# Peptides against a protein of PDB entry 1IK9: the designs that were tried, part 39

Target 1, 211 residues: chain A of PDB entry 1IK9
Amino acid sequence: MERKISRIHLVSEPSITHFLQVSWEKTLESGFVITLTDGHSAWTGTVSESEISQEADDMAMEKGKYVGELRKALLSGAGPADVYTFNFSKESCYFFFEKNLKDVSFRLGSFNLEKVENPAEVIRELICYCLDTIAENQAKNEHLQKENERLLRDWNDVQGRFEKCVSAKEALETDLYKRFILVLNEKKTKIRSLHNKLLNAAQEREKDIKQ
Target 2, 207 residues: chain A of PDB entry 1IK9 as posed
Amino acid sequence: MERKISRIHLVSEPSITHFLQVSWEKTLESGFVITLTDGHSAWTGTVSESEISQEADDMAMEKGKYVGELRKALLSADVYTFNFSKESAYFFFEKNLKDVSFRLGSFNLEKVENPAEVIRELIAYALDTIAENQAKNEHLQKENERLLRDWNDVQGRFEKAVSAKEALETDLYKRFILVLNEKKTKIRSLHNKLLNAAQEREKDIKQ
Target 3, 195 residues: chain B of PDB entry 1IK9 as posed
Amino acid sequence: MERKISRIHLVSEPSITHFLQVSWEKTLESGFVITLTDGHSAWTGTVSESEISQEADDMAMEKGKYVGELRKALLSVYTFNFSKESAYFFFEKNLKDVSFRLGSFNLEKVENPAEVIRELIAYALDTIAENQAKNEHLQKENERLLRDWNDVQGRFEKAVSAKEALETDLYKRFILVLNEKKTKIRSLHNKLLNA

## One batch from the design tools (peptide; made by RFdiffusion4, then SolubleMPNN)

Design b1_p10_8_s3 (from b1_p10_8, 6 letters changed)
Fold by OpenDDE base, seed 4:
Structure b1_p10_8_s3 (fold): chain B 211 residues (1-211), chain C 211 residues (1-211), chain A 10 residues (1-10)
Amino acid sequence: as target 1 above (211 residues)
Amino acid sequence: as target 1 above (211 residues)
Amino acid sequence: DLFEEFLKFP
């Protein structure tokens, strides 16, 4: 089961934060349980897959698009720009929500809820879920932080090895060239010396031929 | 201000999860506001620094150690091994908690609370805080996840550069040796050729002298 | 080592 709790403001009670819990299995399209509370009273309703399909049909909206709007409305609250308006009559237990566009507002969906006999139990369970979610998210944060620190160490270690490899490559090239120059210069000196000896021997032979 | 909400079980109501909110400024030692709720009723009390000091003195406990026990009791609930037992009288609004050791239980602290006139407001605020904390922790988790993915990419990139550097170092060494061998073998061949010419010139001169 | 052999031949 998946669950999302959001805060909403009802048109009838704009000063009182309400909490909208939606719980579902696998997909919101398969139906969901909606719970509304003001921290004193609670109301619940089950919305079936058939009702979701009917609401989509009544709106002449493609079901996947409609479910996408339901997800935005019910799981995010009003949204970042008050895109959704929530209405609830405590007398009729009728919950409906509207999507507000620039020039048009329209009803997106409507649900009949029932007043919960023991709202305290629903509220306690809602708080428990919040606390569990906080604990799980904190444990995940601590894990990710430790992993981040590990990855940063591992990066620094390989970076340091890479820098040493670059320096070692440059040092190797420099050392090899220095050694090669020394050996090559010795061989060049020996070649020059041998050429001079050959020239001298040829000059001596020319002198010996000239008596 | 710092705040922690924990779930606790009261000895008088073991089947009903209660929520213990503690709020404080900078340190718990400077005093705190305690709020207890069952999701229907709420009770609050302020515990001053002087009361904390007095409770520590009455227990003959060092204040820092006492505050350390308060932190464990009030911010963690019963703890992982039911180390703390919570008691509350709704009639007297007297809240007290005990530390359970293997062979001894003792009262750790006691506070007078007051029944909140509007518990729904306290409960709504508590749920709001939980939802805010969830949102903040989720944003932090998403950030840390993205950062871990970045660090892993950066590690893979530098690892790949390091491997290329190692291979390039080995290739450089091999190439330089091959080039050096070629050039020096040419010089060695020239030296041998010049020595042979010198030997031949000397032998010809010895023949000319014998002739 | 080709280089040691190379260095050994003066």
Scores: peptide ipSAE 0.023, ipTM 0.856, DockQ to the pose 0.404; fails the geometry check
Fold by OpenDDE base, seed 1:
Structure b1_p10_8_s3 (fold): chain B 211 residues (1-211), chain C 211 residues (1-211), chain A 10 residues (1-10)
Amino acid sequence: as target 1 above (211 residues)
Amino acid sequence: as target 1 above (211 residues)
Amino acid sequence: DLFEEFLKFP
């Protein structure tokens, strides 16, 4: 089961932060449980896949688009621009929410809730879930931080090896050319010496033919 | 202000998870606010630096060690081994906790709390803090995840460059030696040809002298 | 060492 808790403000009680818990299996479209609390009272309702389909039809909205709007409204709260407005009657236990567009506001959905007999239990479970989520996220953060530090060390080590390899390649090329020049110069000197010996031998022969 | 919320179980109410909120400025030793809630009622007390010092003296414990035990007890809850036991009287509003060692249990500290008139407000603020902490930790997780993915790409890129550098160094050495052998063999062939010409010239001169 | 072998060839 997946769960999301968000804070919302009711139009009827804008000074009191309410909490909206939505719980679902795999996808929101398969149905969900909605719980509303003010930190003293709680109200819960179950919304079926058929009710979601009916609400989409009543809105003349494609089910996939409607579920997308439900996800934005119910899992994100109002958002920073009050895109969604929440209404609840404690007397009728009727919860509904509206989408505010520039030119038009329209009801997005409505649910009948039931007042929970033991709100303290629902509130405790909600706080427990928050604390568990904090602990899981902290453990994940610590793991990711250690992995980042490892990856940074590994990067620095490979970078240092790469720089040493580049320098070693340049040094190798320079050393090989220096050695090559020495051997080549020795062979060039030997060639020059042999040519001079041939020239001298030819000059002596030309003198011996001329008595 | 720093804050920690933990779940605790009271000896008097082991079936009901209670929540212990501790709030402090910089360090726990400078004093703290403790809030206990069962999700319906709340109790709050302020503990001063002087009270912490007095409790340490009453326990015949060094203040630094005592604050270290307070931090473990109050910020971690009971822990997995019930190292700390929590007691609360709703009638007297007296909160105390014990450290359980193998051979001895002893009271670690005690605080007088006051029942909060509007527990719903305290509970709402506690849930708000949990939701804010979840959001902050999620943002940090997303940042660290993106940084990990970046560092992994950067590592793979440098590793690939390093492997190419190693291969290029080996190829360079092989190519330079091949070129060197070709040029050296050409010079050796020229030296051999010049030596043969010198030998032939000497043999012709020896024939001309005998003639 | 390929270089030492190379130097030994006269």
Scores: peptide ipSAE 0.022, ipTM 0.856, DockQ to the pose 0.361; fails the geometry check
Fold by OpenDDE base, seed 3:
Structure b1_p10_8_s3 (fold): chain B 211 residues (1-211), chain C 211 residues (1-211), chain A 10 residues (1-10)
Amino acid sequence: as target 1 above (211 residues)
Amino acid sequence: as target 1 above (211 residues)
Amino acid sequence: DLFEEFLKFP
């Protein structure tokens, strides 16, 4: 079961924050339970998948699009742009909501709710859910923070190893060139020495022929 | 202003979850406002810094330690070990709590509360605070998650560069050795050739002397 | 050591 609680304002009571709880199994499309409360009274209704389908058909709206609008209206409350307006009659227990567009408002859905006999229990359960959600989110935040700190350490470690590898590569190249230059210079010196010995031997032979 | 809401169970009503809100400025030691609700009624009291100091003195407890116990009791509720027991009389509006140790329970504090005239407003404000806290924690979770994903990418990038650097260092060493072996073998061949020319010249000179 | 073998051959 999933649930979402949102704050809404009713057109009839704009100064009194109401809370809209929607609960569903897996998908909102499968139906949902709606609970409205003002912190004193509570009203609940069940909306079936068939009712959702019927409302979508009556609106000539594709079901997935309609459910998408229901999700925005009922799970987010009135967004910052007051795109959705909520109406409730405590007398008739009739709840309806409208989508407000630039030039047109239209009814997006309506539900008959029933007054809860024990509103305090519903309110307590709602507060419990909020507190549980806070605790879960706090634990998740702490976990993510610790994981961030771990990842940052791991990044610093590999970065430091990378920098050492770069420096070690440059040092290796320099050291190898120095060593090889020394050995090559020794071989060049030996070649020069042998060449001079050949020149001297040739000069001695030319002197021996000239007596 | 800081606040914490916790669920508690009253000894008189163990089946009914109560909610304890504590609100304070900067530190709990500076005083706090306590609000108790059952989701229908609410009771509020203010505890001053002087009352906290007096209770600590009466308990012969160091103030910081006492405030530490208040924080554990009032901000955490009854922990999983039921270390704290809460009592409230709706008639007298007297709230007190006890710390339960293995062989001894003692009163940790007591407060006179007043019944709130408009409990629905207090309950609505409490729910609003919970919803705001959920929203803030969700936004923080999303931010931390995105930051984790960034750090993981950055780690993978530097790790890949490090591995390439290691391989490039090994390849460099191997390539330099191969090149230098070639050049040195050429120099060795030239030394051998010059040495053979010297031997031949010496042999020719020895033949010319015998002739 | 390839370097020592390298040094040994004149």
Scores: peptide ipSAE 0.022, ipTM 0.855, DockQ to the pose 0.601; fails the geometry check
Fold by OpenDDE base, seed 2:
Structure b1_p10_8_s3 (fold): chain B 211 residues (1-211), chain C 211 residues (1-211), chain A 10 residues (1-10)
Amino acid sequence: as target 1 above (211 residues)
Amino acid sequence: as target 1 above (211 residues)
Amino acid sequence: DLFEEFLKFP
């Protein structure tokens, strides 16, 4: 079961932060359980897939788009732009939320909630879920941090080997050219020496023919 | 201000998860505020640096060691080994906790708590802190994940450049040797040709002298 | 060593 808790402000009680817990299986489209709490009381309602479909139809909205709007409203809480306004009547247990556009506000959904008999249990379970989520996220952070440190070491090791390979390539090229120049110069000197010996031998023959 | 929330079980109420919030400035040694809640009621007490020092002295424990034990008890909650036992009387508002060793249990500390008049506010603030901590940890996780993906790309890029450098070094060495062998073979052929011409010229001279 | 073999060829 997936769960998200958001803080919201109710239009009727703007000074009291409320918490909106939404829980669902696989997809929000299949239905969800909504729980509202003020830290003293809790109210819960179940929204079925059929109710979601009916609300989408009543709004003349494609179901996937409607569920996308529900996800933004119910899982984000009041976004920084107050795009979603939440209303709740403690007397009627009627919860509704509106999307505020620039020129138009419209009701995005409404739920009949039931007052929870043991709100402390719901609040404790909600806090437990928060603490479990914190622990899981901390463990993930520590794992990712250790992996970052490993990847950085591995990068530095390969970088250092690469720099050594570049330097070794340049050194090899330079050393090979130097060695080959030496050997070629020796062979050139031997060719010159042999050519001079041939020239001298030819000059001596020409002198011997001239007596 | 630093804060930690832990779940604990009270000896008197083992079926009801309680939450122990500890808040402090810089170091736990400078004093702390302890808040206990069951999701319906809350109890708060302030523990001063002088009280911590006095309890350490009463226990004949070095203050840093005592604060180290307090940190393990109060910030970890009931560890998996039930090493710390928490007791609270709702009537007296007296909170105490014991360290359970194999052969000895001893009281590690005790606090007179006061029942909070508005527990819902304390519970809401506690849930807000949990949600803020979740959001911060999620943002950190996303950052670390993006950094891991970056570091992995950078590693693959350097690794690929390194492999190309190794291959290029081996190819350079092989190509240079092949080219130099060709040039040296040409020079060796020229030396052999000149040597044969010298030998022939010497043989012709020796024939001309015998003729 | 390819270089030493190369040098040894007379």
Scores: peptide ipSAE 0.023, ipTM 0.856, DockQ to the pose 0.380; fails the geometry check

## One batch from the design tools (peptide; made by RFdiffusion4, then SolubleMPNN)

Design b1_p11_1_s1 (from b1_p11_1, 7 letters changed)
Fold by OpenDDE base, seed 4:
Structure b1_p11_1_s1 (fold): chain B 211 residues (1-211), chain C 211 residues (1-211), chain A 11 residues (1-11)
Amino acid sequence: as target 1 above (211 residues)
Amino acid sequence: as target 1 above (211 residues)
Amino acid sequence: LFDELLTEDLE
């Protein structure tokens, strides 16, 4: 089961924050339980998959698109741009919500709720869920933070090894070139010396032939 | 201001989860506001720094140690081992809590609360705080997750560069040795050829002298 | 091998 609690403002009571809980199995399309509370009273209703399909059909909207709008309205609250307006009659227990666009407002859905006899139990359970969610999210945050610290250490270790490898490569190249230049210079000197000895021997032989 | 909400069970109402909110500035030692709710009624009290000091003195406990126990009791709920027992009289609005050790239970503190006239407002504010905390923790989780993914990519990139650097170092060494062996062998061959020419020239000169 | 190749100066 999935659950989302959102703050909403009712048109009838704009000064009083209401809380909208939606609970569903796997997908919102399969139906959901909606709970509204003002922190004193609570109202609950069940919306079936058939009702969702009927509302989509009545709106002449594709079901997946309609469920997408339901998800935005019911799981996000009013949204960042007050795109959704919520209405509730405490007398009729009729809950309806509208989507407000620039030039048009239209009813997105409507549900009959029932007043909960023991609203305190619903409110306590709602607070419990919030506290459980906080604890779970905190544990996840602490885990992710430790993982970040681990990954950063591992990155620093590899970076340091990489820098040492680069420096060792440059040092190796420089050392090899130095050693080879020395040896090559010795061999060049020996070649020059041997050439000079050959030239001298040839000059001496030319002198010996000239007596 | 810091705030913590905890679930507690009252000795008088063990079947009904209560919520204990504690709000304080910087340190719990400086005093705090305590709020108790059952989801229908709420009770609030202010505990001053002087009252905390007096309770510590009355217990013959060092203030820092006492505040440490207050923090465990009031901010953690019952704790993982039911070490703290909470009592509240709705009639007297007297809240007290005990620390239960193996062989001894003792009163840790006691506070007079006042019944809140509008408990729904306190409950709504408490739920709002929980929802805000959930949203903040969710945003932090998403940020930390993205950071983990970044750090993992960065680690993989450096690791791949490091492996390439190791291979490039080995390849460089091998290539340099191959090139130098070729050049050295050419120089050695030239030295040998020049020595043989010198020996031949000396032998020819010795023949010319014997002739 | 390489040090030997370096040090084998033909006397």
Scores: peptide ipSAE 0.022, ipTM 0.848, DockQ to the pose 0.471; fails the geometry check
Fold by OpenDDE base, seed 2:
Structure b1_p11_1_s1 (fold): chain B 211 residues (1-211), chain C 211 residues (1-211), chain A 11 residues (1-11)
Amino acid sequence: as target 1 above (211 residues)
Amino acid sequence: as target 1 above (211 residues)
Amino acid sequence: LFDELLTEDLE
């Protein structure tokens, strides 16, 4: 089961932050449980897939688009102010919410809630869920931080090896050319020496023929 | 101001999870505000630096060690079961906690709390703090995840450059040796040719002398 | 390989 808790402001009680808990199995489309609390009282309602489908049909809205709007309204908390207006009557236990567009406001949904007999238990469980979520997110943050530090070390190690490889390539090229020049110079000296010996032998032969 | 909320179990009400909020400026040593709630009622007390110092002195404990134990008791939540025992009387508003060691239990501290007139406001604020902490931790997780993905890409890029550098170094060495062998073989062939010309010239001279 | 290429002195 997935859960989201959001802060909302009710039109009837704008000074009192309310908390909207939505719980669902896999998709909000399959239905959800909605719990509203002011920190003293709690109210719960179950919304079925059939009710969601009926609301989408009554609105002449495609179901996936409607569920997308429900997700934005019910799971985002108070998004940018005034896009979604929440209404609740404690007397009737009737909860409804509206989408406010620039020129048009329309009811997006309505639910009959029931007052919870033991609101303290619902509030305790809600706080427990928040504390568990904090602990899980902290553990994930610590894991990701350690992984970042590992990846940074691994990057520095490869970078250092790469820089050494570049320098070693340049040094190898320079060293090989120096060694090759030495060997080639020896062979050039030997060629010059042999050429001089041939010239001297030819000059001596020309002297011996002239007698 | 720093804050920590923890779940605790009271000896008097072991079936009801209580929440212990501790708020402090920089260090717990400078004093703190403690708030206890069961999700219906709330109780608050302020503990001063002087009270913390007095408790440490009464225990004959070094202040830093004592504050270290307070931090473990009050900020860790229910750590491993039974290390810290929490007691609260709703009638007296007396809160005390004990450290349970293998052979010794001792009172670690005690506070007189006052019943909050509007517990719903304290509970709403506590839930708001939890939701803010969740949102902050989620934003940090998303940031760290994006940074991990960046670092992994950067690592793969450097690794690929390093592998190309290694291969290019080996290819350079092989190519330079091949080119050098070609040039050296040309010089060796020229040396052999000059040596053969010298030998032939010497043999012709020896024939001319015998003629 | 380098030393062998060097030391084949044609005597």
Scores: peptide ipSAE 0.020, ipTM 0.847, DockQ to the pose 0.556
Fold by OpenDDE base, seed 1:
Structure b1_p11_1_s1 (fold): chain B 211 residues (1-211), chain C 211 residues (1-211), chain A 11 residues (1-11)
Amino acid sequence: as target 1 above (211 residues)
Amino acid sequence: as target 1 above (211 residues)
Amino acid sequence: LFDELLTEDLE
């Protein structure tokens, strides 16, 4: 089961933050449990997949699009400046919400809730869920931070090795060329010396033929 | 101001999770506000630096050690299996907590609380703080996740460049040696050819003199 | 390797 808690402002009580909890299996489309609380009272209702389908049909909206709007309205935590308005009657336990577009406002959905007999249990469970979520997110955050620090060290290590490899490649090339030039120059000097000896021998032979 | 909310179990109501909120400036030593709630009622009390010092003195405990125990007791979220036991009288509004060591239990501190007139406001604010903390931690987790994915890519990129640099260094050395051997062998062949020409010229000159 | 290549040709 997935859960989302959001702050909402009711049109009837705009000064009092309400909390909208939605709980569902895998997808909101399969139905959900909605819970509303003001920190003193709580109200809950179950919305079935068939009710979601019926509301979509009544709106003449495609179900996937309708569920997409439900997900935005019920899970996003809309304030009074948001696209969604929330209404609830404590007397009738009737909850409805509207989407306000620039030129058109329309009712997106409505649910009958039931007043919870022991709201303190619902509130305690809601706070427990928040504290569990905080603890899980903190543990994940610490893990990601340690992993980030590890990856940064590993990056610096391989970067430093790479820079050393580049420098070592350049140094190797320079050293090999210097050594090669020395050896080749010695061979060139020997070739020149041998050519000069051949030229001298040929000149002496030409002198000996000329007595 | 820093804040921590923890779940506690009261000895008087072990089946009902209570929430202990502690709020402080910079350090718990400078004083704190304690709030207790069961999701229906709330109680609050302010504990001054002087009261913390007095409790430490009454316990004959060094203040830094005492504050360290306060921090563990009040901020760690101790359950009934934990080292700390919590007691609260709703009638007297007296809150006290004990540290249970293997051979010794002792009272660590006690505070007079006041019943909050509108507990729903305190509960709503507490839930709001939890939801804000969740949102902040989620945003931080998403940022750290993206950063980790970036660092992993950057690490793979530099690792791949490093491996290419190593291979290129080895290939460079091998290629330079091969080229050098070819040029050197040509020079050696030229030297040998010139020596043979010198030997032949010397032999011909020795024949011409014997003639 | 370089020193060996140098010595063999001095002979």
Scores: peptide ipSAE 0.020, ipTM 0.848, DockQ to the pose 0.344
Fold by OpenDDE base, seed 5:
Structure b1_p11_1_s1 (fold): chain B 211 residues (1-211), chain C 211 residues (1-211), chain A 11 residues (1-11)
Amino acid sequence: as target 1 above (211 residues)
Amino acid sequence: as target 1 above (211 residues)
Amino acid sequence: LFDELLTEDLE
């Protein structure tokens, strides 16, 4: 079962924050239970998949699009834009909500709710769910924090190894070139010495021919 | 202002979850406001720093240790161990709690509460705080998740650069040695050729002298 | 490897 609690304002009671709980199985399309509370009274209604389908058809809206609008209205909370207006009559138990666009307001849905006999139980369960959600989110945040600290350490370790590898590569290249130059210079000196010996031998032979 | 809401069970009403809200400024030692609710009624009391000091003295407990026990009792929620027992009389508005150790139970504190005239307002504010805390924790969770994904990418990037650096170092060493061997072998061949020329010149000179 | 490459004294 999935659940979302949203803070809403009713047009009839704009000074009193109300809470809209929606609970459903897997998808909102399969139907849902709606609970409204003012912290003293509670009202509940069940909306079936068939009612959602009928309302979509009555609106001439594709069902998936209609469910998408229901999800925005009922699960998002009133975002800062008054895009959704909520109305409730405590006398008739009739709940309806409208989508307000720039030039067009339209009724998005309506529900007949029933007054809960024991509102305190519904309110307690709602608070329990909030506290459980806080605890779950805290545990997830602590886990992610520890994982981030681990990843940061692992990054620093690999970065330090990389910098050492770069420096070691440069040092290796420099050392190899220095050693190679020494050996090559020795061989070049030996070649020069042998050439000088050949020149001297040729000069001596030319002197011996000139007696 | 700091706040904690905890789920508690009262000895007088073990079937009904109660909620204990504690609110304080910076430290619990400076005093706090305690609010108890059953989802229908609410009761509030204010505890001053002087009352906390007096209660610690009456218990012959060091103040910091006493505040540490208050923090565990009032802010931890009832952990799974029934280490803390809560009692409340709705008639007298007397709230007290005990710490249960293996062989010793002792009263840790007591408060005179007052029944709130408008419990719905207190309950709505409590639910609002829970919803705000959920939203803040969700935002923190999303931030930590994005940071985790970033750190993982950064780690993979540096790891890949490190592996390339290692391979490039090995390839450099191999290439430099191969090139050096080729050049050195050319110089060795030239030295051998010059020695053979010297030997031939010496043999020709010895022939000319014998002639 | 380097030392072996050095010591070919062609006498």
Scores: peptide ipSAE 0.021, ipTM 0.847, DockQ to the pose 0.547

